# Designs tried in a protein design run: peptides against a protein of PDB entry 3QIS. Part 78

Target 1, 334 residues: chain A of PDB entry 3QIS
Amino acid sequence: PSLELSRREFVFENVKFRQLQKEKFQISNNGQVPCHFSFIPKLNDSQYCKPWLRAEPFEGYLEPNETVDISLDVYVSKDSVTILNSGEDKIEDILVLHLDRGKDYFLTISGNYLPSCFGTSLEALCRMKRPIREVPVTKLIDLEEDSFLEKEKSLLQMVPLDEGASERPLQVPKEIWLLVDHLFKYACHQEDLFQTPGMQEELQQIIDCLDTSIPETIPGSNHSVAEALLIFLEALPEPVICYELYQRCLDSAYDPRICRQVISQLPRCHRNVFRYLMAFLRELLKFSEYNSVNANMIATLFTSLLLRPPPNLMARQTPSDRQRAIQFLLGFLL

## One batch from the design tools (peptide; made by RFdiffusion4, then SolubleMPNN)

Design b2_p13_2_s1 (from b2_p13_2, 7 letters changed)
Fold by OpenDDE base, seed 2:
Structure b2_p13_2_s1 (fold): chain B 334 residues (1-334), chain A 13 residues (1-13)
Amino acid sequence: as target 1 above (334 residues)
Amino acid sequence: MMTAEDLLRQATS
């Protein structure tokens, strides 16, 4: 069996969070026998491609002189965004197109990723005074490392951040401030806020806007801005309530005093973001007659985002644990 | 009228 490939080198320029890119190529059976093709893992890999890449179709049959189009789809989800932001992973891969009883064909995937404030830690974002696209990648790595070390110090030692450092962190990420400021100004009377989905095109514009600028106004509908806040919270590598406090939040869910004590133990940036979001949501609830937002809906929605189970416990989350997590947030909304 | 800055001040106080 033999294949002819129209292309073997693929470049994905300016890959962004949640922006699908597609490159297509043709494979043709230039042999005299039917052939089966498949993308196969390399020797040490479990998957034929990295998590942000997909081939469609990834396998198939070709008769002699048959041609098929294959799409290479690059999509950075919440699952890949953090490792791409840090430069731990890159837009580089090698695909092995295997031909049964034939040879392997190697496809080279390359490109560049554009960092996003989505999937970046709250600690790092609090250090970023400018949009993430203005920050050199080398400085992003340093900010993430420093942020990790400072998180650990803040958890181990209730040492106040020395207020005298020339680069005082933001109290909250500017991106969260911008989203909440917009929603507070324009969305308090928005009917079905957080219940109506945004538009995908508007979500991409909002993400690009937050990654590249400090806008006076966020583009898109109130629904798209509201969903962008949810996507931001979902994409955080560490949730607003750090994983180490998850169980304590559940255990305290019916004691409002203990709940507040647990929140006080969060890293400063996480604690500020949590309190800021709760303050915003309490204000939003005052307009429930106009926006159809109620405490149970908000608590249910934000619980999955703010109070995520640690990865090792995710498969073991009980309905009781979910109810406790909701109750924990309700104690800050009511 | 309360602002997002007022919310932030309340959250960080």
Scores: peptide ipSAE 0.316, ipTM 0.904, DockQ to the pose 0.901
Fold by OpenDDE base, seed 3:
Structure b2_p13_2_s1 (fold): chain B 334 residues (1-334), chain A 13 residues (1-13)
Amino acid sequence: as target 1 above (334 residues)
Amino acid sequence: MMTAEDLLRQATS
């Protein structure tokens, strides 16, 4: 069997978080026999492509002189955003298009990723006084390393943040401050807030706005701004409540005093963000007559975002664990 | 009227 490929080199320019890009090519059976094609893993890989890439179709049959279009889809989800932001991964891959009893055809994927404040650590964002797109990639790496070291120092109850470092970290990420400030100003009376989905186009505009600027006003509807906050919290590499405290939150869920003690043990940035969000949500609940927001709805929604099970425990999360996690957050909303 | 700054002060106190 033999194939002709219309293209073998693909460039995905300016790849962004949650923005789908597609490149298409044709494969044609220029042989005399039917052929089966498939994308196959390289010798050391479990998958035929990186998590941010997909081929559609990834396999199929071609009769002699038949042609099929294949779409290469690039999509950076919450699962790939952090490693792309840090430069640990890049928009580079090699696909192997295999023919049964035939040849391998190599496709080269390349491009560039544009960093996002979405999927960046709270610690790093607290050090970023400018939009992430203004920060050199080399400095992003340094900020993540410094963030890790400061988190470890904070957990060890060791050295007070050396007050002598010329640039004090922000108390909370500017992106969270901007989202909450907007929602607090404009969305407290918004009917069905956090219940109505945002518009995908507006969400992309909000993400791009926060990545590139410090706006006076966030673009889009209150629903889109509210959903952008949810997406931001979901995309965090570590949830607002650090994974190490997850079990302690569940164990303390019915003791409000112990719950507050657990939160006090969070790293400074995580603790500030948690308390800031809880303060905002308590104020939002005062407008429940207008916004239809209640404590149970908010606790249920934010529990999955703020109090995520560690990856090793995700498969073991019981309905009882979920209820305890919700109860933990309720103790801060009531 | 509370502000986001007031919420932040409350959160960081």
Scores: peptide ipSAE 0.325, ipTM 0.907, DockQ to the pose 0.880
Fold by OpenDDE base, seed 5:
Formats: C-alpha cells, sequence, structure tokens
Structure b2_p13_2_s1 (fold): chain B 334 residues (1-334), chain A 13 residues (1-13)
C-alpha cells in the first residue's frame, strides 16, 4: 500500500485560548490495493497528539485512487491553557500517519501561542499591573514561580510580607475587578443573568480585550460578560478556594463560624477574590425580582467553579460532597 | 449608591 499527502507541514500562527483554528490536507491512495490509515501514538505517548490538537478523521479506508480530506483542529481549552501560558508546553507536535502493512508518514505541527489572563493564577495576575500581552514571556515564568513561593509562605506563615522594594501586588486581579465592576453597574437588573448563555463572538472579544487592554467598558451583552466571569473562574489553574482547603470546607459546611475561619486561611489574593465575589453576588440577590437570580441557583453554579475537588478526588465526588459544597457557599450568600 | 470599589474595600477590610 502507498499514500500521497498534499501537505506534511502545518503552521498555526497566533493560537489563542478558546479560538478554533483548522488546517486541511488530502491523502490519496496511489497504490493498486485498498489501504487502512490511522494516526498512532509515538513510542512514549499515550495519545496520537497533544490535548490541544485533533485529526478528523483519525482513521479510515481508501480504495485505489480514492482521496479523503483530513482536518487538523487546534483548540486551547481550560485543560491546556495554563501549561501554554507558562511556556511548559508549546504549539509543536509530530503526528504519525500509519498505513497498515505500509509506511509511516510524519506530519510536523508548529506555531505560536498568545498568552491569556484566562488560565493564569490569581497570584500572578495580582502582580500584573499591565495586560498579559504586554508582559514578556520570561517575566510571566518568573511571576508564576514567585507567586507559587509566596502562596506557600502565606499558607505556612501568617507573617506579613516583608516591606521589600517589590511593587505591592493588587488586592484582586484587574480582570476580575473589570468584570465585576461592569456587572455591578449594568447587570443588576438583567433578566436571567447567569442563566442565559453569552454569544461566542462576544466572549472572544471580551477575552481579547482583557488580554490586550485595560478598557473603560467591557464589550458585549451583560450575558456575555457574566459568562466570561464564569469561564475565567473555571480556567483558573487553582480554584478561588485552594485545593488544600476543600475537605475543610465540606466538614464545616453547616457551621458558619468555622466556614469564616476556613476562608481566613486562604492566601491573601484568593481570600480577597472570594470575599469580593460573595459581596457582589449578595448585591445581585437584592435585585431577584428583576434578574430572576436566587441563592440556590447561584450557589449551585458557583460551587463547581470556586470549590473544586482536588484532581486526585475528582472521580470520587459523592452527591453528599456536592451538597455540602453548595451549603458552604450558601452560608456566604444568605 | 454602593460601588464595586466599595465592595472591594469591604472584601479587603
Amino acid sequence: as target 1 above (334 residues)
Amino acid sequence: MMTAEDLLRQATS
């Protein structure tokens, strides 16, 4: 069996969070026999491609002189955004197109990723006074490493950060401040807030706006701005309530005094963001006659975003654990 | 009227 490929080198320029890119190529059976093709893993890989890449179709049969189009789709989800922001991973891969009883054909994928404030830690964002696209990638790595070390120190020692000449971090990320300020000004009377989805085009504009500028006003509908806040919270590498406190939140869910003590043990930026979001959501609940928002809906929605189980416990979350997590947030909304 | 800045001041106090 033999194949002819129309192209073997693919370049994906300016790859962004949640923006799908597609490149197509053709494979043709130039042999005299039917052939089966498939994309196969390399010797050390579990998958035929990285998590941000897919081929469609990934396998098939070709008769003699038959041609098929294959799509290579690049899409950065919440699962790949953090490792691409840090430069731990890159827009580079090699695909192996295997021909049954034939040869292997290698495809080269390359490109560049544009960093996002989505999928960046709260600690790193509190140190970024400028949009992330203005920050050199080398400085992003340093800010993430320094942020991790300060988070660990703040969890171990209630010692006030020494007044060393380092620029004071923001109290909350500017991106969260901008989203909440917009929603507080314009969305308190918005019917079906957090219940109606945003527009995908507006969501992309909001993400690009927050990554590249400090706007006076966020573009898009109140529904798109509200969904952008949910996407931001979902994409955080660590949730607003740190993984280390997850079990303590469940154990305290019916004791409001212990719940407040657990929140007081969060790193400063996480604690500030949590309290700021809870204050905002309590204000939205005062307008329930206009916005149709109730405490149970908000607690159910935000629990999955703010109070996520640690990755090692994700597969073991019980309905009881979910109910305790909801009850924990209800104690801050009522 | 309460502002997002007032919410932030309350959250950080």
Scores: peptide ipSAE 0.328, ipTM 0.908, DockQ to the pose 0.888
Fold by OpenDDE base, seed 1:
Structure b2_p13_2_s1 (fold): chain B 334 residues (1-334), chain A 13 residues (1-13)
Amino acid sequence: as target 1 above (334 residues)
Amino acid sequence: MMTAEDLLRQATS
């Protein structure tokens, strides 16, 4: 069996969070026998590609002189955004197109990723006074490392670092402030807020806006701005309630006093974000007659975002655990 | 009238 490939090198320029890019190529059976093709894992890989890449179709049959189009789809989800933001991963891969009883054909994937405030840690964002696209990648790495060290020190209740020559961190990420400020100003009377999905184009504009600027006004509908806040919270590498406190939140869910004590143990930025969001949501609930928002809905929605089970426990989350998690948040909304 | 800045002050107090 033999294949001819129309292209073997693919460049994905300016890859962004949640923005699909597609490149296509053709494969042709220039042999005299039917052939089966498949993308196969490289040595020591479990998957034929990185999680931000997909081939469609990834396998198939070709008759002699048959041609098929293959789409290479690049999409950075919440699962890949953090590692791409840090530069731990890159828009680079090698695909192995295997021909049964034939040769391997190598495809080179390359490109560049544009960092996003989505998928960046709360700690790093609190140190980031400028839009992330204005921050050199080297400095992003340093900010993540410093943020990790500060989180660890905060958890250890070590003496506050001297308010010395380092610029004082923001109390909350500017991106969260901008989203909440917009929603508070313009969306409190929005019917079906957090229930109606945003527009995908507007979501991309909001993401790009937050990544590149400090806008006076966020573009898009109130629904898109509301969904952008949800996407932001979902994309956080560490949820607003740190994984270390997850079980304690569940255990305290019916004791409002203990719940507040658990929250007080969060790292400063996480604690500030949590309290800020809860304050906003309590104000939003005052407009329930206009926005159709109620405490149970909000608690249910935000629980999955703010109080995520640790990755090792995700598969073990019971309906009881989910109810406790909802009850924990209800104690801050009521 | 409460502002987002007031919410932030409340959150960080």
Scores: peptide ipSAE 0.334, ipTM 0.909, DockQ to the pose 0.875

Design b2_p13_2_s2 (from b2_p13_2, 6 letters changed)
Fold by OpenDDE base, seed 5:
Structure b2_p13_2_s2 (fold): chain B 334 residues (1-334), chain A 13 residues (1-13)
Amino acid sequence: as target 1 above (334 residues)
Amino acid sequence: MRTAKDLLEEATS
């Protein structure tokens, strides 16, 4: 069996968080026998491609002289955004198109990624006074490493050594401030806030705006700005409530005093973001007659974003754990 | 009127 491929090299320029790019090519059975094709893992890989790449179809049968179109889809989700932002991973892959009892055909994927404030740590963002696209990639790496070390030092109650001219970090990321400032100014009376989805085009514009500028006004509808806040919180590599405190939040869910003590143990940036979001959400609840927002809806929505189970605990949250997590947030909304 | 700055001051106090 043999295949002819219309293209073997693919370049994905200016790949961005949540922006789908597609490249297509054709494969043709130029042999005299039916053939089965599949994308196969490289040696020592578990998957045929990196998490941000997909082939469609990834397998199939071709009759003699049959041709099929294959789509290569590049999509950076929350699962890949952090490693791409840091430059740990890149828009580079090799796909192996295997022909059963035939040859392997290699496809080269290349391109460039544009860093996003989405999927960047709260610690790193608190150190970024400028939009992330203005920050050199080398400095982004240093900021993530330093941010990890500061998180550990803060958790260990280690007094920061008075190392020199370290500019004081922001109290909260400017991106969170911008999103909340917009929603507080313009969305308090918005009917069905956080219930109506945003528009995908507007979400991309908001992401690009936050990555490239410090706007006076965020573009898009209040629904799109509200959803952008949810996406931001979901994309955080470390949730607003750090994984280390997850179980303690559940255990304290019915004691508001202990809940406040648990939050006080968060790293400064995480604690500030948490308290800022809770203050904002309590203000939205004052306008419930206008925006149809209630404490149970908000607690249910934000619990999954702010209080995530640790990755190593692959156990699905029990209904009891979910209820405790909701109760924990309710103690800050009421 | 309360502002996002007032909320931030409340959160960081």
Scores: peptide ipSAE 0.421, ipTM 0.928, DockQ to the pose 0.896
Fold by OpenDDE base, seed 2:
Structure b2_p13_2_s2 (fold): chain B 334 residues (1-334), chain A 13 residues (1-13)
Amino acid sequence: as target 1 above (334 residues)
Amino acid sequence: MRTAKDLLEEATS
């Protein structure tokens, strides 16, 4: 068996969070026998590609002189964004196109990733005074490392961050402030807010806007801005309520006093973001006659984003746990 | 009129 490949080197320039890129190539059976092709894992890999990459089709049959187009799809989801933002992973891979009883063909994938404020920690974003695209990648690594250490220190010692005036963290990420400021200004009377989906094109514009600028006005509809807030919260590597407090939130869900005590134990940035979001959502609920938003809808929606089960417990979440998590948030909305 | 800054002040007080 033999194949001819139209291309073997692929470059994905300026890969961004949630932006699909596609590169296509053709494979041709230039042999005299039918061929089965498949993308196969390398010796130490469980998958034929990294999580942000896909081949379509990933396998197939070719008759003699038959050709097929293969799409290489690059898509950075919430599951890959954090490791790409930190530079732990990169837009580099090697695909092995295997022929049954034939030769292996190697495809080189390369490119560059553009960091996003989506999938960046709240701690790092609170230290980031400028848009993430203005921050050198080396400094992003340092900010994540320092933010991890300060999170641990905050959890262990409740030591105030040394208020060196020039390096004082933001109280909340500027991105959260911008999203909430926009929604508070323009969306309080928006019918079906958080119930109507945004436009995918507008979501990409909002993400790009927040990654590259500090806008006076966020582009897109109120629905797209609202969904961008949800996507931001979902993409956080550590949820607004840290995993360490998840069980305590459930255990306290029916005691408003204990709920407030649990929230007080969050790292400063997480605590501020939580309280800021709750304050915003309580204001939004005052306009329920206009925006059709109610406390149960909001609590149900935001619970899965703010109070995520730790990865080890995700598969074990009971309906009772979900109800407790909703009840926990309701105690801050009512 | 209440602002996002007022909400942030409330949240961080």
Scores: peptide ipSAE 0.402, ipTM 0.923, DockQ to the pose 0.903; fails the geometry check
Fold by OpenDDE base, seed 3:
Structure b2_p13_2_s2 (fold): chain B 334 residues (1-334), chain A 13 residues (1-13)
Amino acid sequence: as target 1 above (334 residues)
Amino acid sequence: MRTAKDLLEEATS
């Protein structure tokens, strides 16, 4: 069996978080026998492609002289955004298109990723006074490394960040500030806030806006801005409540004093963001007559975002654990 | 009228 491929080199320019890109090519059976094709893993890989890439179809049959279109889809989700932001991964891959009893055909995937404030650590964002797209990639790497080191120091020493560093970190990420400030100004009376989905186009505009600028006003509907906040929180490499405190939050869920003590042990940035979000959400609850927001709804929604189980415990989360996690957040909303 | 700054001050106090 043999195939003819219309293209073997693919370039995905300006790949962004949550923006689907597609490149298509044709494969034709130029042989005289039916063939089965499949994308196969390389010798050391478990998957035929990186998590941000897929082929559709990834396998199939071709009769003699048959042609099929294959789509190569690049999509950076929350699962790939952090490693791409740090430059640990890149928009580069090699696909192996295998023919049963035939040859391997290699496809080269290349491109560039545009960093996002989504999927960047709270610590790094607190050091980032400018939009992420204005920050050199080399400096992003340094900011993540420094952020890790400061987090570790804050956990070990409870030492206030030495006031003498010429560039004091922000109390909260500017992106969180902008999102919350917008929602607080314009969305307190928004009916069905956090219940109505945003528009996908508006979400992309909000993401791009936060990545590239410090706007006076965030574009899009209140629903889109609200959903952008949820997406931001979901995309964090470490949740607002650090994984190390997850179990302690569950264990303390019915003791409001212990809950506050657990939160006090968060790294400064995480603690500030948590308290800031809770303060904001308590303000929204005052407008429940207008925005239909109640404490149970908010606690349920934000629990999955703020108080995520560690990856090693995700598969074991019981309904009781979920209820404790919700109860933990309720203690800050009521 | 409370502001986002007031919320931040509350959060960081």
Scores: peptide ipSAE 0.398, ipTM 0.921, DockQ to the pose 0.880
Fold by OpenDDE base, seed 1:
Structure b2_p13_2_s2 (fold): chain B 334 residues (1-334), chain A 13 residues (1-13)
Amino acid sequence: as target 1 above (334 residues)
Amino acid sequence: MRTAKDLLEEATS
């Protein structure tokens, strides 16, 4: 069996978080026998491609002289955004198109990723006074490493970090400030806030806006801005409530005093973001007659974002654990 | 009128 491929090299320029890109190519059976094709893992890989890449179809049959179009879809989700932001991963892959009883055909995937404030740590973002797209990639790596080291030091050393010659970090990420400030100004009376989905085009505009500028106003509807906040929180590599405190939050869920003590142990940026979000959400709840927002809805929604189980415990989350997590947040909303 | 700045001040106090 043999195949002819219309193209073997694919370049995905300016790949962005949540922006789908597609490249297509054709495969043709130029042989005399039916062919089965499939994309197969490389040696030591579990998957035929990286998480941000997909082939469609990834397998199929071709009769002699039959042709099929294959779409290569590049989509950076929350699962890939962090490793792409740090440069740990890149828009590079090799696909192996296997022909049963035939040859392997190699496809080269290349391109560039544009960093996002989405999927960047709270610690790093607190050090970024400018939009992430204005920050050199080398400096992003340094900021993430320094942020990690400072987080560890802050957990180990109750010593106030000496306000040495390094520029004082922001109290909260500017992106969180902008999102919350917008929602607080314009969305408190928005009917069905956090219940109505945003528009995908507007979400992309908001993401691009936050990545590239410090806007006076965030573009899009209040629903899109609200959803952008949810997406931001979901995409955080470390949730607002650090994984290390997850179990303690559950254990304290019915004791408001202990809950506050647990939150006080968060890294400064995480603690500030948590308290800021809770203050904002309590203000939204004052407008429940207009926005249809209630404490149970908000607690349920934000629990999955703010108080995520550690990756090793995700598969073991019980309904009881979820209820405790909701109860934990309710203690800050009421 | 309460502002996002007031919320931040509350959060960081």
Scores: peptide ipSAE 0.415, ipTM 0.927, DockQ to the pose 0.883

